# Peptides against a protein of PDB entry 3V4O, part 10

Target 1, 234 residues: chain A of PDB entry 3V4O
Amino acid sequence: DQPLAKDKVALLIGNMNYREHPKLKAPLVDVYELTNLLRQLDFKVVSLLDLTEYEMRNAVDEFLLLLDKGVYGLLYYAGHGYENFGNSFMVPVDAPNPYRSENCLCVQNILKLMQEKETGLNVFLLDMCRKRNDYDDTIPILDALKVTANIVFGYATCQGAEAFEIQHSGLANGIFMKFLKDRLLEDKKITVLLDEVAEDMGKCHLTKGKQALEIRSSLSEKRALTDPIQGTEY

## One batch from the design tools (peptide; aimed at target 1 M128 E165)

Design b1_p11_5_s3 (made by RFdiffusion4, then SolubleMPNN; from b1_p11_5, 7 letters changed)
Fold by OpenDDE base, seed 4:
Structure b1_p11_5_s3 (fold): chain B 234 residues (1-234), chain A 11 residues (1-11)
Amino acid sequence: as target 1 above (234 residues)
Amino acid sequence: MKLQSYSPELS
């Protein structure tokens, strides 16, 4: 009854050096550390930093080309972001000020495309804010999602709330990755793993009452990031 | 410690 992945592919995006918005620091370290961890889990990892809108869309397209039936797909994003009407928007580094949905990438649209590939697991780890963008009143018309029961969202923060990094003279993890990295290699159902991360993160006094991990999932199987790749034996 | 939000001030 051990779940198997046909393959495991991850796209990691860290946006820091925004042209028209405050620069960030943590995504550099977070992407680096997550890359190393996922590779230990036999993920094929594409890690990219400071992507323009054009580059982000291309990266997502290339990522989707690597997905197929039964493949585990993981998308990690660290950077500026917002959430309007339940839709998560990742902000490219060349986004204008203010930005609108047309300038950003909608995560739910990516999920829709991943479902078309009949993936075995779709994991989104979104280290970004989820506040409403008042400068964008557009209501996106999204295609209906399929009932695939293989979706996991790990939001670095709650709906309508902010995600943070600690500003140091040096480099440090964002709040989410600080705790995620300690448990990512555990052989547990991904939702259980994230639940433990949520508890660990809840002990952080700096973000208590300001940032909390939210898990949103429809996962009917005991899928883990440690699941072996089909046809391989370890 | 100073926290930096991942939500920029828009104008």
Scores: peptide ipSAE 0.424, ipTM 0.900, DockQ to the pose 0.852
OpenDDE base, seeds 1, 2, 3, 5: peptide ipSAE 0.410, 0.394, 0.400, 0.407; ipTM 0.895, 0.892, 0.889, 0.895

Design b1_p11_5_s4 (made by RFdiffusion4, then SolubleMPNN; from b1_p11_5, 5 letters changed)
Fold by OpenDDE base, seed 4:
Structure b1_p11_5_s4 (fold): chain B 234 residues (1-234), chain A 11 residues (1-11)
Amino acid sequence: as target 1 above (234 residues)
Amino acid sequence: MELQSYDPELS
């Protein structure tokens, strides 16, 4: 009854040194901490910082090449972003000001491509703002998603809201990662794990009423990040 | 502690 992953692959992107937008600090530490945790979970982790549009697209392409039937795929992004018409857009460091969807990477498009790989689990952890971009009125035409029932979105904030980082004594961490890291290694269904993270984050007085974790999932199996890789004995 | 928004300053 124990779910098994054919393999476990993660792509972590942290963008902070933007050319035409405010610089961030937390993605550096957050990507580092998440990398170490996911490696403890036997994920094959590719961690990248400050990617241009070209580099981000290449990274995603390479990530997709590592996916196959039954593989667990996890995409983490920390940086600037926006959400238009239910579509999440990750902003590369070389994006113009203002930027449009053509300058950014659409998460839902990546999900579509992941589904084509017949992955066992698709997890998106998006540590970015979800505000509407008024400078972009483009409506993405995306193909309908398959009914795979293996999708989990962890949004660091609510729709239309902002994500924040805490800066104290030179240290900076995102609110989302601050609480995610404490539970990530738990052997629990990923949606249950994120729900607990949401409760922990909700107790933070700094972001009360400003930032709350949103979980959006279609996951019909008890899949966990701790699930063992098929054919591997420990 | 200080909070810094990830807002990309869309407007």
Scores: peptide ipSAE 0.349, ipTM 0.830, DockQ to the pose 0.764
OpenDDE base, seeds 1, 2, 3, 5: peptide ipSAE 0.337, 0.344, 0.330, 0.318; ipTM 0.826, 0.828, 0.830, 0.825

Design b1_p11_6 (made by RFdiffusion4)
Pose (drawn by RFdiffusion4):
Structure b1_p11_6 (pose): chain A 234 residues (1-234), chain P 11 residues (1-11)
Amino acid sequence: as target 1 above (234 residues)
Amino acid sequence: EVEAHKGEIAD
């Protein structure tokens, strides 16, 4: 009755040095922090910075190869992003200005590929803005996903809104990780844990009225990032 | 120019 994971795998990407878009600072420290915390939770973690589109597609293919039945899969992205018609896109460092969906990675397509591997848990922590891209002409018409009841999204912000980091950030985490880092080790269902992070973030004066954590979840089983890996000793 | 970017906020 203790939920178990076949394995725990994570892919973390922080993009900062954009060629044609404002540069960011905090993704480095955000990725460094989450890597440490997830390693403490026995995840196998690949952590990468300043990825071009090509490198991002390769990183996700490698991550997909590590996924199999019953595996917990987690993807964290810190950098520029956008959202059109409910679909979230991650923007690589080589994105032209303007850019369209073909220059970017669609998070929903990644989730579809993860479900094909029959993972036991799918977690997306998207630390990026979610405004429309006016230059993105295209339409989704993506296939409906299977109902696997094991999907959790922790968006650093709401649809049509911005996610933030501190100006000239230096050593400071961005807003999402500032609060996520204090809760991530808790032995609670990931949905509940993210809800506590949403409450902590609501006390932050800098972001009132302009950034709020959004949790979207269909996870029915009480799964946590602290769940033991099957066949190891707990 | 695209206006969809992650933001920075002053402390």

Design b1_p11_6_s1 (made by RFdiffusion4, then SolubleMPNN; from b1_p11_6, 6 letters changed)
Fold by OpenDDE base, seed 1:
Structure b1_p11_6_s1 (fold): chain B 234 residues (1-234), chain A 11 residues (1-11)
Amino acid sequence: as target 1 above (234 residues)
Amino acid sequence: ATTAVTGEIAA
């Protein structure tokens, strides 16, 4: 049977105008384009740019309030970040230099909260660096995740590596979004879709040996971003 | 220097 979503909700965050860190450009375009695409897929989309720690936490809280049993939740983040001990940290624009986990938002904590909502699908698209932050020696103790078999991580880069944006005279997509946007509307299982994006990205000469998409998932159902919302006609 | 930042690829 065709999987159905009770609803589809996305939170898109693009941080670029950092106070204490290098400014970025791609998040602006990436968030904009992804917003338009997800809306075509009948997602309720909240798109925010340049969030402080306080604003990011509030945005996540509001996002979680929109989640419920069977709802598809998608979190997209573009900006600075790091990964320590398998935990991904999104860096707010007002983060100090150097930043630590207490200044950042842990993606795995958000996932835990999404699981408590009994969502139908949890998708994380993280366009951020995944290098170890040597200035943060904190070992986070996270709550154990449930076995929900509905989790998909699309990392713009592999573990321990950086994510990149292309330098152009004008505004351009980051590497990840450059390829993601071409396939996002395809009616395919989300992991299959991302796998195709990974292959497309792998053909880019600019990223060979520098950036590769990593897919981490436990998805036991053929769920797609194109799945219809319960009670709707398609 | 800040580590774990998004880099840029020259075209």
Scores: peptide ipSAE 0.023, ipTM 0.648, DockQ to the pose 0.853
OpenDDE base, seeds 2, 3, 4, 5: peptide ipSAE 0.015, 0.023, 0.020, 0.027; ipTM 0.484, 0.638, 0.610, 0.651; seeds 3, 5 fail the geometry check

Design b1_p11_6_s2 (made by RFdiffusion4, then SolubleMPNN; from b1_p11_6, 7 letters changed)
Fold by OpenDDE base, seed 3:
Structure b1_p11_6_s2 (fold): chain B 234 residues (1-234), chain A 11 residues (1-11)
Amino acid sequence: as target 1 above (234 residues)
Amino acid sequence: STTAVTGEIEE
């Protein structure tokens, strides 16, 4: 009884050239490499770089239009971010300094909308910092999520911690993608795959005690990124 | 100062 995806759709966002915040380097390479890998997994991939708030919101809206019952949805984000009260915020390149929640995109709100589409799998890979933004005192009032048991969060770092990129003379991956890319094509339940990535990060001398992957999931089925698309040959 | 920054690690 092999799990099947109705379709597989991914939105990848890499923000690096911020107007009012420090520039980043890793998102360029990370988005590129992840794009290639997900396409090998037969995902329909939209990859975008350096999005303004308006562009990010539009990209998410278009992404949601591609989701439907049984579709696998994957959202990857690399860039600046923060986490307040358990809510993750992705920072657009035109965000002011300091930025607030109204300037950013809330991941949990996106999840809510994905749930309404009755997706087969919702995967969030968030390569961003998760430190509290003290300049944002807004307490978001979010609607309760449905119990869909098809949600996987891969946080590149722990709660309240930072995500890192390797200082290199040339192009280099962020820490999370460095390890993720080595395992992403494996035919394993997505939570098992991410757990192995977490172990790889933990064993590496560069990242031990520096950055750790956090997996948050409610996944009751053995869903993998390698799952075939319904109606296609295996 | 900037609230959230992706840090850098030396290789």
Scores: peptide ipSAE 0.022, ipTM 0.639, DockQ to the pose 0.778
OpenDDE base, seeds 1, 2, 4, 5: peptide ipSAE 0.021, 0.016, 0.017, 0.022; ipTM 0.628, 0.488, 0.492, 0.651; seed 5 fails the geometry check

Design b1_p11_6_s3 (made by RFdiffusion4, then SolubleMPNN; from b1_p11_6, 7 letters changed)
Fold by OpenDDE base, seed 3:
Structure b1_p11_6_s3 (fold): chain B 234 residues (1-234), chain A 11 residues (1-11)
Amino acid sequence: as target 1 above (234 residues)
Amino acid sequence: MTTAVTGQIAE
């Protein structure tokens, strides 16, 4: 009764060198470390840094081409972002100031496209701010999502809040990855794993009262990132 | 103008 993945594919995007917005540091280390961990879990990983809008859209398109029925898809993003009306927007490095929805990639739109591929699992790990963008009044009309019960969102921060990176003389992880990396290889249902990460984050003196992980899921099966790929389980 | 910015925490 062990769940099986047809394949496991991950797209990791880290944006840090923004042209018209504050530069970040953590995405470099976070993407690197997550790449190594996911490869240990037999994910096919595409890791990209500092993508323009055009490059981000192309990366997502290529990612979607690798998805098919029963495939585990994981999208990780670290960079600037915002959330308006429950929609998460990833900000490309060439986004204008201020940026609007037409300049950014909507995560929920990507989810819709992933559902069309009949994936076995859709995991979104979003290490970005979730504050409202007051300069964007667009109310997107999204198509209704299918009921697939295979969706997991790990938000690095709470709704309306900021995500943080550690101020260090050298390179350091963002807060979310600091805790995620310690548990990612555990053989647990992905929602349980993330819940434990949330607890770790809550116990740390650095993050207590400052940043909290939010898990939003509709996952009816005990699926884990450690699930074997079909044909390779033995 | 203000935009969404990832914050920083000192150890």
Scores: peptide ipSAE 0.025, ipTM 0.639, DockQ to the pose 0.776
OpenDDE base, seeds 1, 2, 4, 5: peptide ipSAE 0.023, 0.024, 0.028, 0.025; ipTM 0.642, 0.644, 0.652, 0.643; seeds 4, 5 fail the geometry check

Design b1_p11_6_s4 (made by RFdiffusion4, then SolubleMPNN; from b1_p11_6, 7 letters changed)
Fold by OpenDDE base, seed 1:
Structure b1_p11_6_s4 (fold): chain B 234 residues (1-234), chain A 11 residues (1-11)
Amino acid sequence: as target 1 above (234 residues)
Amino acid sequence: MTTAVTGEIEA
């Protein structure tokens, strides 16, 4: 009764060199490290940096083409973002200031499309702010999500809060990746793994009262990122 | 400037 993945596919996006917004540093390192870790877990990984709106949409489309019944899909995003009415928006590097929903990619819309692929697992790791964008009053009308019981969100921060990176003399991880990378290879249910990451992050004196990991899931099976791909032996 | 901006923490 070991859960098996038909395949494992990940799209990692790190946006840092924004044209009209503050530049970030952590996404470069975070994407790189996560790429290496996921490859060790036999994920097919597409990692991209500094994507325009057009490029992000294309990347998501290509990612979706790799998904099918039983496939594990993981989307990681590090960059600017916001959350309005429970919808998370990833901000492309060419987004205007201020940006609006039409300039951004809605994560929940991507999830809906992933559900249509009948994936075995949908994991979203969102290292972005979740503050409301006061300049965007659009209420997206999204189709209701299916009850697939295979969804896991790891938000680097709480709703309405900001995500942070550590300013150091050299390249450093964001807060979320700093702790995630230490546990990602553990053979544990993904929600359990993330819960442990949340506890580790909670011990960080730099982010106490500023940033806390939020886990949102409906995962009804003991699925892990370490689950073997069907037909493979380790 | 938008309010939903990723911040930095000085270590």
Scores: peptide ipSAE 0.025, ipTM 0.649, DockQ to the pose 0.863
OpenDDE base, seeds 2, 3, 4, 5: peptide ipSAE 0.015, 0.009, 0.009, 0.021; ipTM 0.506, 0.520, 0.498, 0.623; seed 5 fails the geometry check

Design b1_p11_7 (made by RFdiffusion4)
Pose (drawn by RFdiffusion4):
Order: C-alpha cells, then structure tokens, then sequence
Structure b1_p11_7 (pose): chain A 234 residues (1-234), chain P 11 residues (1-11)
C-alpha cells in the first residue's frame, strides 16, 4: 500500500543566454538547487543549461529513453516560454526574433511521448512566462491524451501571465524555486506539496497580482517524489 | 528588490 516507483528520472533545463531575447540569470541557480534536492530524493537527474533547439530535442529524447513502465518522470524548465491555445512552449537560446512554434518545444507533445512509455507518474514544473506569442500563426489540433490519471503540472505562473526572477538576480533563486525549494523534500503527495508552495508564494509581496503558482493535476493515486524505488530497501 | 520577467519581449 506504499506507492512505489520503478525508477525516478528527471530532466532539468535552464536557459539564460538568449541570442535574440532578453537574457536571464536565475535559471542557473534554480537548476543547481533542484538538481541537489532531487538527487537527495534518489532521482537520476540530467541537468543542462543554455540549450539550443537541437540540444533541447536531444535532451528530451535521452530523457524519454530512460522512461519505462512505472517510472516517475519529471521535467523542470526555467527560461523563456509562451502559451498559445493552452499549449505551452519552451523557447531555446537560439530562437529567432520573432519565433514560432516550429522553433520551440511543445510540452504537451513531450507528455504524449511519456505516456507511451507507461510511466507511473508525470510531473512538469514549468518556470516560464505563459503569455501568447502573437507571431505564432499555427494551430494545435493535437490528439487527445490518454486518461492515465497520473499527470501533475506545477506552473510557476497562470495562463496569460509572467513568471519572475529578481532583477540583477545574482545568487537569488527565481520566485518559483525560492518557494519550491523549502517544500520539495516533504513526504506528501506531489499535488499537496505544490499546493503548500502556492500558499507560501501568495505571501510574497513582490509578485502579488502578477505571478501565482498554478497546479493542474489528474493524479489520483497518492504519489510523492519521496516514494521508494521498487526493490531497494526503505 | 525588483522583478525581471521571463517573457521573451518579442519585436
């Protein structure tokens, strides 16, 4: 009755040095922090910075190869992003200005590939803006996903809104990780854990009225990032 | 402290 994971795998990407878009600072420290915390939770973590589109597609293919039945899969992205028609896109450092969906990675397409591997848990922590891209002409018409009841999204911000980091950030985490880092080790269902992070973030004066954590979850089983890996000793 | 957006600032 203790939920178990076949394995725990994570892919973390922080993009900062954009060629044609404002540069960011905090993704480095955000990625460094989450890598340490997830390693403490026995995840196998691949952590990468300043990825071009090509490198991002390769990184996600490698991550997909590590996924199999019952595996907990987690993707964290910190950098520029956008959202059109409910689909979230991650923007690589080599994105032109303007850019369209073909220059970017669609998170929903990644989720579809993860479900094909029959993972036991799918977690997306998207630490990026979610405003429309006016230059993105295209339409989704993506296939409906299977109902696997094991998907959790922790968006650093609401749809049509911005996610933030501290100006000239130096050593400071961005807003999402500032609060996520204090809770991530808790032995609670990931949905509940993210809800506590949403409450902590609501006390932050800098972001009132402009950034709020959004949880979207269909996870029915009580799964946590602290769940033991099957066949190891707990 | 001030905020920096992770919005791409499209031209």
Amino acid sequence: as target 1 above (234 residues)
Amino acid sequence: EELQSRYSELL

Design b1_p11_7_s1 (made by RFdiffusion4, then SolubleMPNN; from b1_p11_7, 6 letters changed; failed a check: a repeat of another design)
Amino acid sequence: MKLQSYDPELK

Design b1_p11_7_s2 (made by RFdiffusion4, then SolubleMPNN; from b1_p11_7, 5 letters changed; failed a check: a repeat of another design)
Amino acid sequence: MELQSYDPELK

Design b1_p11_7_s3 (made by RFdiffusion4, then SolubleMPNN; from b1_p11_7, 5 letters changed; failed a check: a repeat of another design)
Amino acid sequence: MELQSFDPELK

Design b1_p11_7_s4 (made by RFdiffusion4, then SolubleMPNN; from b1_p11_7, 6 letters changed)
Fold by OpenDDE base, seed 4:
Structure b1_p11_7_s4 (fold): chain B 234 residues (1-234), chain A 11 residues (1-11)
Amino acid sequence: as target 1 above (234 residues)
Amino acid sequence: MELQSYDPQLK
């Protein structure tokens, strides 16, 4: 009855110090906080900051090597990004201005590769803007996804909308992480957990009408981040 | 509190 993970692996990327784009502050704290929480959930966590395109691609490759049948994979990204035609693009710190898809990492491509690993769960937490990049008119042709029913997307904001960080007295947190951290350790189906986070975020007067969590999932099993690892006792 | 957008086009 209790779902089991063969292993649990997470890649966390926070990009702040962009060369050709405005610098951010929140990803530093957000990655740190999420790292601590996921480790409490027995995730093997790789946390990286300010990655170039080359470094990001390498990090993803290494992340994929850790995935296998039944493994829970979680990718978190905080930084600049955009969404064109339903495809999410993470922007490396060395991306040019303007940037195009060839300068960025497509999340859906990563998902495709994760599916090839026959993972038990694929979770994407994308703390970035989802506005269209007007400087990129290319329509990427992506490989078709498999029907694995183990996919969860947590978008920090709605399609076409912006994500924000709160800055106060030199401290900054992303709106998404501000509320996610309060519930991440709960033993609940991941989609239910994110739904509760969405409700909490909706009560924030600062981002009301500006930013709202979007959950996109195809998850046919009651899988939670708290699921135990197979062969282990807790 | 101040909000900063993650939109790189905003200065």
Scores: peptide ipSAE 0.378, ipTM 0.848, DockQ to the pose 0.643
OpenDDE base, seeds 1, 2, 3, 5: peptide ipSAE 0.367, 0.366, 0.376, 0.354; ipTM 0.847, 0.846, 0.847, 0.842

Design b1_p11_8 (made by RFdiffusion4)
Pose (drawn by RFdiffusion4):
Structure b1_p11_8 (pose): chain A 234 residues (1-234), chain P 11 residues (1-11)
Amino acid sequence: as target 1 above (234 residues)
Amino acid sequence: SEELQSRYSEL
């Protein structure tokens, strides 16, 4: 009755040095912090910085190859992003200005590929803005996803809103990771853990009225990032 | 004092 993971795998991407868009600073320290915390939780973690579109597609293909039945899969992205018609896109460092959906990675398409591997848990922590891209002409009409009841999204901000880091950030985490890092080791269902992070973030004066954590979850089983890996000793 | 930087692309 203790939920188990076949394996625990994560892909972390932090994009900062944009060629044609404002540069960011905090993704480096955010990625460094989450890598350490997830390693403490026995995840196999690939952590990468400043990825072009080509490198981002390759990184996600490698991550998909590590996924199989019952595996917990987690993707964390810190950098520029946008959201059109409910679909979230991650923007690579080589994105032109303006850019469209073909220059970016659609998170929903990645989730579809993860479900095909029959993963036991799918977690997306998207630490990026979610405003519309006016230059993105295209429409989704993506296939409906299977009902796997094991998907959790932890958006650093609400749809149509911005996610933030501290100006001239230096050593400071961005807002989402500042609060996520203090809770991630808790032995609680990931949905509940993210809800506590949402409450902590609500006390932050800098972001009142402009950034709030959004949890979207269909996870029915009580799964946690601290769940033991099957066949190891707990 | 501290200020915020957005991760918006500023298109």

Design b1_p11_8_s1 (made by RFdiffusion4, then SolubleMPNN; from b1_p11_8, 6 letters changed)
Fold by OpenDDE base, seed 3:
Structure b1_p11_8_s1 (fold): chain B 234 residues (1-234), chain A 11 residues (1-11)
Amino acid sequence: as target 1 above (234 residues)
Amino acid sequence: MLSLQSYDPEL
């Protein structure tokens, strides 16, 4: 009765060395930490840093090629981003200033494509700001999503809010990853796991009132990142 | 010292 994944594939993107925007530091460490953890969970992990628009689109395309029926797909992004009209946009390092939606990758479009693959689980961990981009007033017409009940969004921050990194002794770690890494290996439904991460963030004096995790999910099954891969011994 | 830095590109 244990849920099984046909395979587990993750794409991790950390953008920090922007050409026309402020540099970030935490994505380097956060991608590294998450890579190690997901590999312990038997994910096939592709980790990439400082991607141009072209490279990001290619990485997503290659990621999608690895997805199939019953596969667990996880997309992690750390970098600049924004949210317009409920759509999340990841900003490539070569994005102009100001950037618009056509310069960025829309997460909801990626989700639509993942649904077409009939994946077993779609997890998005978005460590970016969710503020409105006032320089982009376009309202893209996006394809409607189908009902798959296998979707989990972990937003590092609330709608319209900012995400932060902790700077200490020259090192930086994202607030989201600081708490996520402590629980990621737990054998729990992914939404329950993230809810506990949210509570940890809320109890911490450093982050309470500053940054809060938002979980948006439609997950009808008890799916966990620890779920074994079909046909493997564990 | 610990400090928080925003991911907001406007900062």
Scores: peptide ipSAE 0.342, ipTM 0.832, DockQ to the pose 0.666
OpenDDE base, seeds 1, 2, 4, 5: peptide ipSAE 0.331, 0.328, 0.334, 0.332; ipTM 0.841, 0.840, 0.841, 0.829

Design b1_p11_8_s2 (made by RFdiffusion4, then SolubleMPNN; from b1_p11_8, 6 letters changed)
Fold by OpenDDE base, seed 3:
Formats: structure tokens, sequence, C-alpha cells
Structure b1_p11_8_s2 (fold): chain B 234 residues (1-234), chain A 11 residues (1-11)
């Protein structure tokens, strides 16, 4: 039997106009393109750009309010970020220089809260760097995650590595989104879909040896972004 | 020419 979603909700955040850090370009385009694709997949999409710490926390809180048992939740982030001790931190546009964990949003904390909502699927697409922040020596003690077997991480890059955007005259695109958008509408298990994206990215000579997609998942069911919403007729 | 920009700022 095909899995069903109670609902499908996505929060997309693109941070580019940083106050104390280099500005980016790709998040604008990438959030826009992903928004259109996810809407075609019947996701309820909230897309936000250039969020302060306060605004990001509020956006996540509102996102969590839309989650419930069986709901598919997808969080996409494009912007500056780092990873310390296996924890991913999204950097708000008003983050100081240097930023620390207290200035940023921890993705694993969001996942913990999503698990409490008994979601049907938790997808994180993190288009950010995963290098260690040497200015942050905090060792976070996170609550243990539940065994829900419904978690998928798509990291735009490998552990300890950087994510990039391709800049050409006028516009820039993230490497991750460039390949993700070509396959996102495919009716495949999300981990299989991302694996194919990884192969496509691996053929890109611009980022070969510099950026590679990492998939981390605990997904025991054949869940796809194309899964129909309960009560809908197609 | 195409160039790559890192999402990691130099602090």
Amino acid sequence: as target 1 above (234 residues)
Amino acid sequence: MLSLQSYSPEL
C-alpha cells in the first residue's frame, strides 16, 4: 500500500543579506524554485528570506504548530552554517562576527521537537557549510532522539566540508538545488531520489572534490514527497 | 566565467 501523508508542510529559509558576514545570492533563487516544486507536490509552503535570529525562531515555532501526527515536515535552509560535534547550526542574518551556537538555530533541536509531533516524515535539506566553527567551543548536550525511523537529512556537502553557489553574471545558484530540482518531482522513496541527486552532483566537474551530497537517513518506510495527502482524490 | 562562492564566511 502506498503511504499517505496527513498533510505536507514545508518551511524554506534563505539567508543571504548578512550584516556581519559575506552576502550570498543563490538562496533567493533556490528558495523560489524549491517553493514552486513543493507546491506542485501539494506541500503547504512557507518561504522566508533574510531572517534575523528572532524571526527564524518564530518561523520554526510556527512551522512546528502546523505539524501533527502523520504530517510530512520538510525544512530547507540555504545560507551560512556550520557543524560542531555532529550538530548543524543555521546562521541568522543578524548573527555577530564571530557567531556562536547561542546566536544560531540547531537543526537537531528542531528534529527533536518534530518527533514530539509524531510526524510521518521529517526531511531536512541543508544547503550550508558543515565546517567546524572554531570560535564556538560549546559542547551541546542534546536530548536523545526517539526511534521514529522517519528521518532524512540531505546535506549539500560532506562533514567538515563547504557548500557552494555558482556565480555567473547577474545570478547565482546553489550546487545542491541545481541538481535537486531536476529530480524532486519523481515518485521515488526520498532517500533513493536523493541518492540519484548525489550521483548527478558527482558528475559536476566544478565541485568534484569540493562538494558532495551526504544522505543520512533512518527511514523504514517507502516515503516519497509525492505521497498523496489523506482525503484527497487524484 | 563561472566561479564558486563558499557558504562559509571567513571570520
Scores: peptide ipSAE 0.297, ipTM 0.823, DockQ to the pose 0.822
OpenDDE base, seeds 1, 2, 4, 5: peptide ipSAE 0.289, 0.284, 0.296, 0.284; ipTM 0.813, 0.823, 0.813, 0.817

Design b1_p11_8_s3 (made by RFdiffusion4, then SolubleMPNN; from b1_p11_8, 5 letters changed)
Fold by OpenDDE base, seed 3:
Parts: C-alpha cells; structure tokens; sequence
Structure b1_p11_8_s3 (fold): chain B 234 residues (1-234), chain A 11 residues (1-11)
C-alpha cells in the first residue's frame, strides 16, 4: 500500500551572514532551490535566512507546532556547524567566537521533540561541517530517543569532515544541494534517494575524496518525499 | 573559475 502523510512540513534555514565568523554564499541559493522543489512535493515550506539564536529557536518552536501524528517533518540547515560526541549543532549568525553548545541548536534535541509529536517521518538534511569544536568541552546528556523507526539523517559530509560550497563566476552552491536537487523529486524511498545522491557525489571528480554524503537512518517503512497527503491526492 | 570553499569557520 502507498504510504500517506497526514501533512508535509519543512523548515529550511540558511545562515550565511555571520557576525563573528566567515560569511558563506551558498545557503541563499540552496534554500531557494530546495524551497521550490519541496513545494512541488506539496510540502508546506518555511524558509528563513540569517537567523540569530533567538530567531532560530523561535523558528524551530513554530515548526514543531505544525507537527502532529503522521505528519512528515523535514529540517534543512545550511551554514556553520559542528559535531561533538555524535550531536550536531547548528550555529546562529550571532554566535560568539568561539561558540559553545549553549549558543547553538542541537539537532538531536529537535528530533526528540519531533518524536513527541508522533510524526510519520523525520528527515534532517544537514549541510554543515561535522568537525569537533575543541572550544566546547561540554558532554551533553541527551534524553533517550523513542524507537519510532521513522528517522533519516542526510549529512552533507562524513563524521569529522568538512562541507563545501562550489563557487563559479561569483555564484555559489553547496555541494550537497548540487546533487540532491537532481533527484529530490524522484518517487523513491528517501534512504534510497539519498543513497543515489551519495553515489553521484562520489563519481564527481570535484568532490571525490573531498566530500561524501553520510546517511544515517532508522526507517522501517517505504516512506518517500513524494508520498501523497491524506485526503488530497490519494 | 571553479573553487571549493569550506564551511569550516576556522575558529
């Protein structure tokens, strides 16, 4: 049987104009392109750029309010970030230098809150570096996650590695989005789709040995971004 | 020209 979504909601955040850190370029275009694609997939999309810590937390809170039982939730982030002890941290534009976990948003905490909403699918697309932040010695004790078997992480890069943007004639796109956008509309299980994106990245001479997609999932159902919304298209 | 730029803030 065709899986159905109660609704499909996405929050896209692109941070580029950092106050105390190097500015980025690709998040602007990447958020725009992903917005258009997800809207074609009937996602309700909230796209935001250059968010402060306060604004990011508010955006996540509002996003969570739109989630409910059976809803597909997708969080995309492009910007600076780091990973400590398996926890991913998104860096707001007003983060200090150096930043610490208290200045950032922990993705795994967001996942925990999404699970409480009994979502049908939780997708995280994280276009950021995954290097350890040596200035943050905090060892977070996170709440145990529920066994929901509906979680997909698409990391733009490998653990401990960097994510890149490609610049050409003044334009810049994230490497991850460059390949993701070519397949995002395919009617395939989301993990299969991302696996194909990973292969595309691996075959490109620009990215081979430089950046590789990592997929981490616990998805027991054939859920796709193309799944129809209940009462509308199926 | 093509160039790659890291998202690493290089703290």
Amino acid sequence: as target 1 above (234 residues)
Amino acid sequence: SLSLQSYDPEL
Scores: peptide ipSAE 0.395, ipTM 0.873, DockQ to the pose 0.736
OpenDDE base, seeds 1, 2, 4, 5: peptide ipSAE 0.371, 0.377, 0.392, 0.381; ipTM 0.854, 0.870, 0.873, 0.871

